# Peptides against a protein of PDB entry 5YCA, part 2

Target 1, 132 residues: chain A of PDB entry 5YCA
Amino acid sequence: RSLPAERNPLYKDDTLDHTPLIPKCRAQVIEFPDGPATFVRLKCTNPESKVPHFLMRMAKDSSISATSMFRSAFPKATQEEEDLEMRWIRDNLNPIEDKRVAGLWVPPADALALAKDYSMTPFINALLEASS

## One batch from the design tools (peptide)

Design b1_p9_1 (made by RFdiffusion4)
Fold by OpenDDE base, seed 1:
Structure b1_p9_1 (fold): chain B 132 residues (1-132), chain A 9 residues (1-9)
Amino acid sequence: as target 1 above (132 residues)
Amino acid sequence: DTGITPNPS
């Protein structure tokens, strides 16, 4: 696969300490037809464009939205590039099936693999360690 | 669906 050429400058250093990001995470309860579910989100602002994106985690099983990661990491990606990456994830990782939520969601280990590819490791570590 | 926020689908 080939990832988009331009990456969010927020993710210039994949080796930074993640602990300062943990208190930046916020839990939220969302109502679904079958009941409420808690998610944890981390606001990630592109330092150049000032456009924020939220990385998302399901509190219960720590599944991470791969879609949120991709869109945050690659702000100028085309829909075709996103579709290509999501297909790659389906073919190579272990996305979950949850009809309640939009986007493609993956377990923590897969999220960390993607984080390495997208240079987002500190942010995903923080998101995974945050309380809910 | 390709949404990033957990919206009921």
Scores: peptide ipSAE 0.116, ipTM 0.799, DockQ to the pose 0.327
Fold by OpenDDE base, seed 4:
Structure b1_p9_1 (fold): chain B 132 residues (1-132), chain A 9 residues (1-9)
Amino acid sequence: as target 1 above (132 residues)
Amino acid sequence: DTGITPNPS
């Protein structure tokens, strides 16, 4: 696979302490046809462009949106680059199937593997540790 | 799928 060349400068250092990010996470209850579900989200703002993205976790099983991770990490990525990465995830990781939500979602271990590749480990650790 | 925010479907 080939990841996009330019990465969000927010993720310039993958070794930072994640604990200060934990209280920045927020729980959100969303109503679906078959009942409510809680998500945890973390707002991540590109310090140069000032464009925010939200990293998303399903509270119950801790599945994390790989799509959100990719779009936050690579703000100038083409659709083709995203499609290539999502295909790689399907072929090499263990994405879940949930018809209630859009995007590609992965279990915690896979999310941390992607976080290493995208240089956003502190943010994913914080998202996983946050209360719901 | 290209959505990043959960939406009812």
Scores: peptide ipSAE 0.113, ipTM 0.798, DockQ to the pose 0.274
Fold by OpenDDE base, seed 5:
Structure b1_p9_1 (fold): chain B 132 residues (1-132), chain A 9 residues (1-9)
Amino acid sequence: as target 1 above (132 residues)
Amino acid sequence: DTGITPNPS
């Protein structure tokens, strides 16, 4: 597959220590028709554009929004590029279907695989390790 | 399938 050419400079180093990011994560409880669910968020700000994106995790099963990862990693990506990547994820990884939430969500192992591709491993490790 | 927030659908 072909990923967008420009990547968020926040993710220039995939080998960073993730531990300082853990306390930056925040949990929130969202009310859904079938009951409450907790999510963990990590605010990621592009150091050049100053535009923030939130990486998202479902607290209970640690599913992570691949959509949030992609949009954070590739700030100048077109909708077509995003659609292409999401289709690739559907075809090659193991996304979950949750009608309660929008976007494409993947289990932790898949999230880490994507993180490697997007050079954002420290951020996903922190998100996964954060308490809820 | 383009949303990123955990808002109820």
Scores: peptide ipSAE 0.117, ipTM 0.801, DockQ to the pose 0.318
Fold by OpenDDE base, seed 2:
Structure b1_p9_1 (fold): chain B 132 residues (1-132), chain A 9 residues (1-9)
Amino acid sequence: as target 1 above (132 residues)
Amino acid sequence: DTGITPNPS
């Protein structure tokens, strides 16, 4: 596979300590037709464009939105590039099936694998360690 | 379905 050429400068250093990011995470309860569910989100602002994206985790099983990761990491990606990556994830990783939520969601181990590919490991570690 | 924010379906 090929990833988009331009990456969010927020993720220039994949080796930074993740612990300062933990208190920046926020839990929120969302009401669904079959009941409430808690999510943890981390606001990630592109330091150049100042455009924010939220990384998302399901509190219950720690599934991470791969879609949110991709859109944050590659702010200038086309829809075609995103579709290609999501197809790759379906074919090579272990995305979950949850009809309640949009986007493609993956378990923690897969999220960390993607984080390495996207150079955003500190942010995913923080999101996974944050309390709900 | 390419949404990033959890929204009820």
Scores: peptide ipSAE 0.114, ipTM 0.799, DockQ to the pose 0.307

Design b1_p9_1_s1 (made by RFdiffusion4, then SolubleMPNN; from b1_p9_1, 5 letters changed)
Fold by OpenDDE base, seed 4:
Structure b1_p9_1_s1 (fold): chain B 132 residues (1-132), chain A 9 residues (1-9)
Amino acid sequence: as target 1 above (132 residues)
Amino acid sequence: DSGLEPKPA
């Protein structure tokens, strides 16, 4: 696979302590046809463009949206680049299928693997450790 | 698919 050339400068250092990010996470309950579900989200703002993205975790099983990770990490990525990465995830990781939500979601271990590739480790660790 | 903000299906 080939990841986009330009990455969000928010993720310039993958080695930072994640603990200060934990209290920045927020839980929200969303009402679905089959009942309520809680999500944990972390607002990530590109320091140059000022465009925010939310990293998302399903509270119950800790699945994380790979799509949100990719779009936050690579703000100038083309649709073709995203499609290529999502295909790679399907072929090499263990994404889940949930008809209630959009995008491609992966379990915690896979999310951390992607976080390493995208230089987002502190943010994903914080998201996983936050209370719901 | 956005995947950024989950919404009811």
Scores: peptide ipSAE 0.184, ipTM 0.810, DockQ to the pose 0.304
Fold by OpenDDE base, seed 1:
Structure b1_p9_1_s1 (fold): chain B 132 residues (1-132), chain A 9 residues (1-9)
Amino acid sequence: as target 1 above (132 residues)
Amino acid sequence: DSGLEPKPA
């Protein structure tokens, strides 16, 4: 697959220590038809555009929103590029099916694989280690 | 869809 050409400059260094990001994560309870569910989110602001995105984790099983990762990493991506990547994820990784939430969600191991591809490993590590 | 901030589908 081919990823979008321009990446969020926030993710210029994939080797940074993730621990300072852990306390920046926040837990959020969302009410769904079948009951409440807790998510952990990390606000990621593009240092150039100043546009924030939230990376999202399901607290219960640590599934990560691949869609949130992609949109944060590639701020100028087209819908076609996103569709292509989501198709690749479906074909090559192990996305979960959850009718309650939008986007494509993947287990922690897959999220870390994507994080490497998107150069955002510190942020995903922090998101996974944060309390809920 | 969005996936940025989960909400009831």
Scores: peptide ipSAE 0.186, ipTM 0.810, DockQ to the pose 0.336
Fold by OpenDDE base, seed 3:
Structure b1_p9_1_s1 (fold): chain B 132 residues (1-132), chain A 9 residues (1-9)
Amino acid sequence: as target 1 above (132 residues)
Amino acid sequence: DSGLEPKPA
Protein backbone atom coordinates (compact mmCIF):
# COMPACT_ATOMS: atom_id res chain seq x y z
CA ARG B 1 0.00 0.00 0.00
CA SER B 2 0.91 3.65 -0.36
CA LEU B 3 0.56 6.01 2.59
CA PRO B 4 0.29 9.79 2.17
CA ALA B 5 3.54 11.69 1.75
CA GLU B 6 3.04 14.31 4.46
CA ARG B 7 2.66 13.28 8.08
CA ASN B 8 1.60 15.27 11.14
CA PRO B 9 4.81 16.56 12.76
CA LEU B 10 3.38 15.57 16.14
CA TYR B 11 4.40 12.03 15.22
CA LYS B 12 7.99 12.73 14.17
CA ASP B 13 9.48 10.35 16.77
CA ASP B 14 7.94 6.91 17.26
CA THR B 15 10.37 6.00 20.06
CA LEU B 16 9.31 8.53 22.69
CA ASP B 17 8.23 7.42 26.17
CA HIS B 18 4.44 7.08 26.18
CA THR B 19 3.91 7.30 29.94
CA PRO B 20 3.59 11.11 30.11
CA LEU B 21 0.64 10.87 27.70
CA ILE B 22 -1.40 8.49 29.88
CA PRO B 23 -2.78 11.15 32.26
CA LYS B 24 -3.77 13.27 29.26
CA CYS B 25 -6.40 10.72 28.27
CA ARG B 26 -10.02 11.31 29.30
CA ALA B 27 -13.01 9.00 29.68
CA GLN B 28 -16.35 9.97 28.16
CA VAL B 29 -19.75 8.30 28.54
CA ILE B 30 -21.94 8.51 25.46
CA GLU B 31 -25.61 7.56 25.41
CA PHE B 32 -26.70 5.33 22.53
CA PRO B 33 -30.14 3.93 21.71
CA ASP B 34 -29.22 0.62 23.33
CA GLY B 35 -27.58 2.21 26.38
CA PRO B 36 -24.47 4.06 27.52
CA ALA B 37 -20.93 3.26 26.40
CA THR B 38 -17.62 4.63 27.68
CA PHE B 39 -14.84 5.86 25.41
CA VAL B 40 -11.32 7.00 26.17
CA ARG B 41 -10.05 10.02 24.24
CA LEU B 42 -6.60 11.50 23.68
CA LYS B 43 -6.45 15.00 22.22
CA CYS B 44 -3.67 15.29 19.64
CA THR B 45 -2.89 18.74 18.28
CA ASN B 46 -0.81 19.29 15.15
CA PRO B 47 1.95 21.64 16.34
CA GLU B 48 2.06 23.47 13.01
CA SER B 49 -1.59 23.81 11.99
CA LYS B 50 -2.94 23.79 15.58
CA VAL B 51 -5.75 21.51 14.40
CA PRO B 52 -6.75 18.97 17.06
CA HIS B 53 -7.87 15.39 16.57
CA PHE B 54 -9.14 12.99 19.18
CA LEU B 55 -7.81 9.45 19.17
CA MET B 56 -10.60 7.20 20.41
CA ARG B 57 -10.78 3.87 22.26
CA MET B 58 -13.85 1.91 23.27
CA ALA B 59 -13.32 1.32 26.97
CA LYS B 60 -14.93 -2.10 27.14
CA ASP B 61 -13.02 -3.99 24.42
CA SER B 62 -10.20 -1.49 23.71
CA SER B 63 -11.13 -1.14 20.02
CA ILE B 64 -9.52 1.95 18.51
CA SER B 65 -10.71 4.15 15.65
CA ALA B 66 -8.38 3.57 12.71
CA THR B 67 -10.10 6.39 10.85
CA SER B 68 -9.17 8.86 13.58
CA MET B 69 -5.59 7.61 13.57
CA PHE B 70 -5.29 8.03 9.82
CA ARG B 71 -6.81 11.50 9.74
CA SER B 72 -4.60 12.65 12.60
CA ALA B 73 -1.44 11.20 11.07
CA PHE B 74 -2.11 12.45 7.53
CA PRO B 75 -3.86 15.83 7.65
CA LYS B 76 -3.45 16.46 3.91
CA ALA B 77 -4.47 13.01 2.71
CA THR B 78 -6.82 12.78 -0.26
CA GLN B 79 -10.09 10.91 -0.14
CA GLU B 80 -8.58 8.33 -2.48
CA GLU B 81 -5.68 7.76 -0.09
CA GLU B 82 -8.03 7.31 2.85
CA ASP B 83 -10.25 4.94 0.89
CA LEU B 84 -7.23 2.92 -0.14
CA GLU B 85 -5.98 2.62 3.43
CA MET B 86 -9.38 1.70 4.84
CA ARG B 87 -9.69 -0.99 2.18
CA TRP B 88 -6.23 -2.28 3.08
CA ILE B 89 -7.25 -2.45 6.74
CA ARG B 90 -10.37 -4.43 5.86
CA ASP B 91 -8.35 -6.83 3.73
CA ASN B 92 -5.33 -7.30 6.01
CA LEU B 93 -6.43 -6.62 9.60
CA ASN B 94 -9.45 -7.51 11.72
CA PRO B 95 -11.72 -4.47 11.98
CA ILE B 96 -14.94 -4.66 13.96
CA GLU B 97 -18.37 -3.58 12.79
CA ASP B 98 -20.33 -1.38 15.16
CA LYS B 99 -23.24 0.49 13.61
CA ARG B 100 -23.40 2.81 16.62
CA VAL B 101 -20.17 4.60 15.68
CA ALA B 102 -18.71 6.05 12.51
CA GLY B 103 -15.39 5.07 10.95
CA LEU B 104 -13.38 1.89 10.97
CA TRP B 105 -12.43 0.43 14.37
CA VAL B 106 -9.76 -2.18 15.05
CA PRO B 107 -8.65 -4.30 18.03
CA PRO B 108 -5.58 -3.32 20.10
CA ALA B 109 -3.05 -5.48 18.23
CA ASP B 110 -4.16 -4.05 14.90
CA ALA B 111 -4.09 -0.53 16.31
CA LEU B 112 -0.48 -1.02 17.37
CA ALA B 113 0.39 -2.33 13.91
CA LEU B 114 -1.14 0.78 12.37
CA ALA B 115 0.59 2.94 14.97
CA LYS B 116 3.94 1.61 13.85
CA ASP B 117 3.09 2.39 10.22
CA TYR B 118 1.84 5.88 11.12
CA SER B 119 4.62 6.59 13.66
CA MET B 120 2.05 6.94 16.48
CA THR B 121 3.21 4.17 18.83
CA PRO B 122 3.61 6.31 21.99
CA PHE B 123 0.14 7.79 21.56
CA ILE B 124 -1.60 4.48 20.98
CA ASN B 125 0.24 2.84 23.87
CA ALA B 126 -0.91 5.65 26.14
CA LEU B 127 -4.47 5.42 24.88
CA LEU B 128 -4.53 1.67 25.49
CA GLU B 129 -3.03 1.91 28.99
CA ALA B 130 -5.25 4.75 30.22
CA SER B 131 -7.97 3.91 32.73
CA SER B 132 -11.65 4.39 31.98
CA ASP A 1 -17.62 8.77 7.40
CA SER A 2 -15.64 10.33 10.25
CA GLY A 3 -14.34 8.29 13.18
CA LEU A 4 -13.24 11.32 15.18
CA GLU A 5 -16.15 11.31 17.61
CA PRO A 6 -18.54 8.48 18.39
CA LYS A 7 -22.12 9.45 17.69
CA PRO A 8 -25.41 7.64 18.07
CA ALA A 9 -26.56 6.11 14.78
Scores: peptide ipSAE 0.189, ipTM 0.811, DockQ to the pose 0.323
Fold by OpenDDE base, seed 5:
Structure b1_p9_1_s1 (fold): chain B 132 residues (1-132), chain A 9 residues (1-9)
Amino acid sequence: as target 1 above (132 residues)
Amino acid sequence: DSGLEPKPA
């Protein structure tokens, strides 16, 4: 598949140590109609544009929002490019279905696969290791 | 649909 040409400069080096990012993650309890659920968030700010995005993990099963990853990684992507990538994820990975939350969510292994593609490995490792 | 932060839905 084809990914957008321009990537968030925050992710210029996929080999960085992730451990400094772990304490930057924050747990958040959200009240849903069927009960509370805890999420872990990592704020990722584009160093050039200063626009932040939050990477999101469901605490219970460690599912991660692929949508948040894509939008953070590719700040200039079109809706069409996003739609194409989300379709690719549906066809090639193992996204979960959770009607309580927006976007496309994937299990940890899939998130790490996407992280490699998007050059976000340190950030996803940190998000996965953070406590909830 | 921002898909960035979960909201009750």
Scores: peptide ipSAE 0.186, ipTM 0.808, DockQ to the pose 0.312

Design b1_p9_1_s2 (made by RFdiffusion4, then SolubleMPNN; from b1_p9_1, 4 letters changed)
Fold by OpenDDE base, seed 1:
Structure b1_p9_1_s2 (fold): chain B 132 residues (1-132), chain A 9 residues (1-9)
Amino acid sequence: as target 1 above (132 residues)
Amino acid sequence: DSGIVPKPA
């Protein structure tokens, strides 16, 4: 598959130690029709544009928003490019079905696979290890 | 919706 040409410079090095990012994560309880659910989020700021994005994890099963990853990694991506990637994820990975939330969510192993593709491994490792 | 910040669908 083809990914967008320009990537967030925050993710220039996929091999950095993730542990300093763990305390940057924050838990958030969100109310849904069937009850509350806890999410963990990590604020990721593009060092050039200064635009922040939040990477998101469901606390309970550690599902991670592939949409949030893509948006953070590729700030200049078009909607068409995003749609193409989300279709690829549906066809090649194992996204979960949760009608309560928007976007495409994937299990931890898939998130780490995407993280490698997007050069986000330290950030996803931190997000997965953070407490909720 | 993007789903970057979860909210009821």
Scores: peptide ipSAE 0.112, ipTM 0.783, DockQ to the pose 0.346
Fold by OpenDDE base, seed 4:
Structure b1_p9_1_s2 (fold): chain B 132 residues (1-132), chain A 9 residues (1-9)
Amino acid sequence: as target 1 above (132 residues)
Amino acid sequence: DSGIVPKPA
């Protein structure tokens, strides 16, 4: 697979301590037709463009939105590049299917694998450890 | 389809 060439400078260092990010996470309850569900989100702002993206976790099973990760990591990616990556995830990882939410969601282990590829490990660790 | 912020279906 081919990841986009330009990455969000927020993720320049994959080795940073994640613990300071934990208190920045926020829980959000969303009402769905079949009942409420809690999500945990982490606001990630591109330090150059100042454009924010939210990384998203389902509180109950800790599934992470791969779509949110990709879009945050690669703000200048084309739709074709995103489609290619999402297909790769479907073919090589273990995405879940939830009709209630859009995007491609993956279990924690897969999210951490993607985080390594996208240089987002501290952020995903924080998101996974945050309380809901 | 964004899916960045979950929305009710």
Scores: peptide ipSAE 0.112, ipTM 0.783, DockQ to the pose 0.320
Fold by OpenDDE base, seed 5:
Structure b1_p9_1_s2 (fold): chain B 132 residues (1-132), chain A 9 residues (1-9)
Amino acid sequence: as target 1 above (132 residues)
Amino acid sequence: DSGIVPKPA
């Protein structure tokens, strides 16, 4: 598959220690029709554009929003490029189906696979390790 | 479709 050409400079180094990012994560409880659910968020700010994105994890099963990852990693991606990547994820990974939330969500192992592709490994490790 | 921040259905 073809990923967008330009990546968020925040993710220039995939080998960084993730531990400093853990305390930067924040949990939030959201009320849904079928009850409350807790999510964990990590704010990721593009150091050049200063535009922030939030990486998102479902606290209970650690599913992570692939959509959030992609949009953070590729700030100049077109909708077509995003659609192409989401299709690839559907075809090659194991996204979950949760009608309560928008976007494409994947289990932890898939998230880490995407993190490698997007050079976001420290951030996804931190997000997964953070308490909720 | 922002598809990032979870929102109630």
Scores: peptide ipSAE 0.112, ipTM 0.780, DockQ to the pose 0.314
Fold by OpenDDE base, seed 2:
Structure b1_p9_1_s2 (fold): chain B 132 residues (1-132), chain A 9 residues (1-9)
Amino acid sequence: as target 1 above (132 residues)
Amino acid sequence: DSGIVPKPA
């Protein structure tokens, strides 16, 4: 597949230690029609544009929003490029079906695979290790 | 709707 040409400069080094990012994560309880659910989020600010994006994890099963990852990694991507990537994920990985939330969510192993592709490994490791 | 921030369906 083809990923967008320009990547968020925040992710210039995929080999950095993730430990300092863990305390930057925050747990959040959200009320849904069928009850509350806890999410963990990590604020990621593009150092060039200063535009923030939140990476999102479901606390219960550690599913990660692939949509949030893509939006953060590729700030200039078109909707068409995003749609193509999400279709690729559906066809090649194991996304989770959850009617309560929008976007495409994937298991931890798939999230780490995407993180490697997007150069986001430290951030996804931190998000997965953070307490809820 | 991107669903980056989870919202009730």
Scores: peptide ipSAE 0.112, ipTM 0.782, DockQ to the pose 0.315

Design b1_p9_1_s3 (made by RFdiffusion4, then SolubleMPNN; from b1_p9_1, 3 letters changed)
Fold by OpenDDE base, seed 5:
Structure b1_p9_1_s3 (fold): chain B 132 residues (1-132), chain A 9 residues (1-9)
Amino acid sequence: as target 1 above (132 residues)
Amino acid sequence: DSGITPKPA
């Protein structure tokens, strides 16, 4: 597959220690028709554009929004590029179906695979390790 | 699909 050419400079180094990012994560409880659910968010700000994106994790099963990852990693990606990547994820990984939330969500192992592709490993490790 | 932050249905 072809990923967008330009990546968020926040993710220039995939080898950084993730531990400083853990306390930056925040949990939130959202009320859905079928009951409350807790999510964990990590704010990721593009150091050049100053535009923030939130990486998202479902607290209970640690599913992570692949959509949030992609949009954070590739700030100049077109909708077509996103659609292509989401299709690839559907075809090659194990996304979950949750009608309560938008975007494509994947289990932790898949999230880490994507993190490697997007150079976001420290951020996804932190998001996964954060308490909820 | 513009939403990332989970929202109540």
Scores: peptide ipSAE 0.143, ipTM 0.800, DockQ to the pose 0.278
Fold by OpenDDE base, seed 4:
Structure b1_p9_1_s3 (fold): chain B 132 residues (1-132), chain A 9 residues (1-9)
Amino acid sequence: as target 1 above (132 residues)
Amino acid sequence: DSGITPKPA
């Protein structure tokens, strides 16, 4: 696979301590037709463009939105590049299917694998450790 | 799918 060439400068260092990010996470209850579900989100702002993206976790099973990760990491990615990556995830990882939410969601272990590839490890660790 | 943030259906 080919990841986009330009990455969000927010993720320049994959080795930073994640603990300061934990209190920045926020829980949100969303009402769906079949009942409420809680999500945890972490606001990630590109320090250059000032454009924010939210990384998303399902509180119950800790599934992470791979789509949110990709779009945050690669703000200038083309649709073709995103489609290619999402296909790779489907073929190589273990995405879940939830009709209630859009995007491609993956279990925690897969999210951490992607985080390494996208240089987002501190952010995903924080998102996974945050309370809901 | 292209959605990032969950929304009520």
Scores: peptide ipSAE 0.149, ipTM 0.809, DockQ to the pose 0.253
Fold by OpenDDE base, seed 2:
Parts: sequence; C-alpha cells; structure tokens
Structure b1_p9_1_s3 (fold): chain B 132 residues (1-132), chain A 9 residues (1-9)
Amino acid sequence: as target 1 above (132 residues)
Amino acid sequence: DSGITPKPA
C-alpha cells in the first residue's frame, strides 16, 4: 500500500524510549447508552503546526484507534488516502467491531504493527502501558 | 466521521 508522503515531524525517531510518555497519558470515563467505559488518551502535538491530536485506547481490551493514529501521523492526508488505509486495515489486520465508537479500532498487536509503519512505536507503547 | 474522540451514540 501507499501511505501519505508527509508525516508528522513528532514521529521523526521511532527508536526513542517510550517511558517518559507514560505519565502524559490520561484516563477518562465516558458514559454510553449501555453503560460507562474507560479510555486512555495521549495528547500528541505536531511541533511544527502546533495542532494537537489524541491517540486513544480502550482501557478494557487495549484496543487502539487506528483512525487516531493515522490522522496524527499524516496531518496533510486527504479523506481518500484515509479511506484507502482504513480499507487496507480491514482487509489485512483484525479490527474490532464496536458500534458505540466511531473510527476503526485494532488490537494491541495490530496497533504496534501500524505504529512501525507510521513511525509511532514509542507513543503506542506508552499508551498501552499507561494505567487506567 | 471523526473516530478520534469516542462519543456516545
């Protein structure tokens, strides 16, 4: 597959230690029609544009929003490029079906695979290790 | 469709 040409400069080094990012994560409880659910989020600010995006994890099963990852990694991507990537994920990985939340969510192993592709490994490791 | 911040249905 082909990923967008320009990547968020925040992710210039995929080999950095993730430990300092863990305390930057925040847990929050969201009330849904069928009950509350806890999410963990990590604020990621593009150092060039200063535009923030939140990476999201479901606390219960550690599913990660692939949509949040893509939008953070590729700030200039078109909707068409995003749609193509999400279709690729559906066809090649194991996304989770959850009608309560929008976007495409994937298991931890798939999230780490995407993180490698997007150069986001430290951030996804931190998000997965953070307490809820 | 945002898909970034979870919201109730």
Scores: peptide ipSAE 0.146, ipTM 0.804, DockQ to the pose 0.309
Fold by OpenDDE base, seed 1:
Structure b1_p9_1_s3 (fold): chain B 132 residues (1-132), chain A 9 residues (1-9)
Amino acid sequence: as target 1 above (132 residues)
Amino acid sequence: DSGITPKPA
């Protein structure tokens, strides 16, 4: 598959130690029709544009928003590029079905696979290890 | 939709 050409410079080094990012994560309880659910989020700020994005994890099963990852990694991506990647994820990975939340969510192993593709491994490791 | 910040569908 083809990923967008320009990547968020925040993710220039996929090999950095993730542990300093763990305390940057925050838990958030969101109310849904069937009850509350806790999410963990990590604020990721593009060092050039200064635009922040939040990476998101469901606390219960550690599912991670692939949509949040993609949008953070590729700030100049078109909707068509996003749609193409989301289709690839559906066809090649194991996204979950949760009608309560928007976007495409994937289990931890898939998130780490995407993280490697997007050069986001330290950030996803931190997000997965953070407490909720 | 966005999917960056979860919200009720």
Scores: peptide ipSAE 0.147, ipTM 0.806, DockQ to the pose 0.339

Design b1_p9_1_s4 (made by RFdiffusion4, then SolubleMPNN; from b1_p9_1, 3 letters changed)
Fold by OpenDDE base, seed 3:
Structure b1_p9_1_s4 (fold): chain B 132 residues (1-132), chain A 9 residues (1-9)
Amino acid sequence: as target 1 above (132 residues)
Amino acid sequence: DSGLTPNPA
């Protein structure tokens, strides 16, 4: 696979302490046809462009949106690059199938693997440790 | 589809 060349400068250092990010996470209850579900989100703002993205976790099973991670990490990625990465995830990781939500979601271990590749480890650790 | 928010599919 080939990841996009330009990465969000927010993720310039993968070795930072994640603990200060934990209290920045927020829980949110969303209504679906089959009932409510709680999510945890972390607002990530590109320091250069000032464009925010939310990293998302399902509170119940800790699944994380790989799509959100990719789009946050690579703000100038093409659709082809995203499609390539999502296919790689399907072929190499263990994405879940949840018809209620859009995007590709992965379990915590896979999210951390992606986080390493995207240089987002502190942010994903914080998201996983946050209370719901 | 966007994975930015838990958007119903």
Scores: peptide ipSAE 0.108, ipTM 0.786, DockQ to the pose 0.354
Fold by OpenDDE base, seed 5:
Structure b1_p9_1_s4 (fold): chain B 132 residues (1-132), chain A 9 residues (1-9)
Amino acid sequence: as target 1 above (132 residues)
Amino acid sequence: DSGLTPNPA
């Protein structure tokens, strides 16, 4: 598959130590019709545009929002490019079905695979390791 | 569809 040409400069180095990012994660409880659920968020700010995105994890099963990853990684991506990538994820990975939340969510192993593709490994490791 | 935050559907 083809990914967008321009990547968020925040992710220029996929080999950085993730541990400093762990305490930057924050847990939040969100109320849904069927009850509360806890999520963990990591704020990721594009150093050039100063636009922040939040990487998202479901605390209970550690599912990660692939949509949030993609949008953070590729700030200039078109909707068509996003749709193409989400289709690829559906066809090649193991996204979960949770109608309570928007976007496409994937299990930890898939998230790390995407992280490698998007050069976000330290951030996803931190998000997965953070307490909730 | 923002997909960036876990918004209730």
Scores: peptide ipSAE 0.110, ipTM 0.785, DockQ to the pose 0.345
Fold by OpenDDE base, seed 1:
Structure b1_p9_1_s4 (fold): chain B 132 residues (1-132), chain A 9 residues (1-9)
Amino acid sequence: as target 1 above (132 residues)
Amino acid sequence: DSGLTPNPA
């Protein structure tokens, strides 16, 4: 598959130690029609544009928003490029079915696979290790 | 959709 050409410079090094990012994660309780659910989020600021994005994990099953990952990694991606990647994820990975949340969510192993592709492994490792 | 922050669908 083809990924967008320009990547967030925050993710220039996929091999950095993730542990300093763990305490930067925050838990958040969100109310849904069927009750509250806890998420863990990590604020990721593009050092060039200064635009922040939040990477998101469901606390209960550690599912991670692939949409949030993609949008953080590729700030200049078009909707068509996003749609193409989300289709690839549907066809090649194991996204979950959760009608409560928008975007495409994937289990931890798939998130780490995407993280490698997007060069954001330290951030996903931190997000996965953070407490809720 | 957004997916950046969980948005109740």
Scores: peptide ipSAE 0.110, ipTM 0.787, DockQ to the pose 0.321
Fold by OpenDDE base, seed 2:
Structure b1_p9_1_s4 (fold): chain B 132 residues (1-132), chain A 9 residues (1-9)
Amino acid sequence: as target 1 above (132 residues)
Amino acid sequence: DSGLTPNPA
């Protein structure tokens, strides 16, 4: 597959220690039609554009929003590029079935695989390790 | 479709 050409400069170094990012994560309870659910979020700000995005984890099963990862990693990506990547994820990884939430969500192992592709490993490790 | 934040569908 082909990923977008320009990547968020926040992710220039995939080898950084993730532990300083852990305390930056925040847990929050969100109300849904069938009841509350807890999520963990990590604010990621593009150092050039200053535009923030939140990486998201479901606290219960540690599923990660692949959509949030992609949009954070590739700030200039087109909708077509995103659609192509999401289709690739559906065809090659193991996205979960959850009709309560928007976007495409994947289990931890798949999230780490995507993180390697997007150069986001420290951020995803921190998000997965943070308490809820 | 956002997917950036968990929002009810």
Scores: peptide ipSAE 0.110, ipTM 0.786, DockQ to the pose 0.325

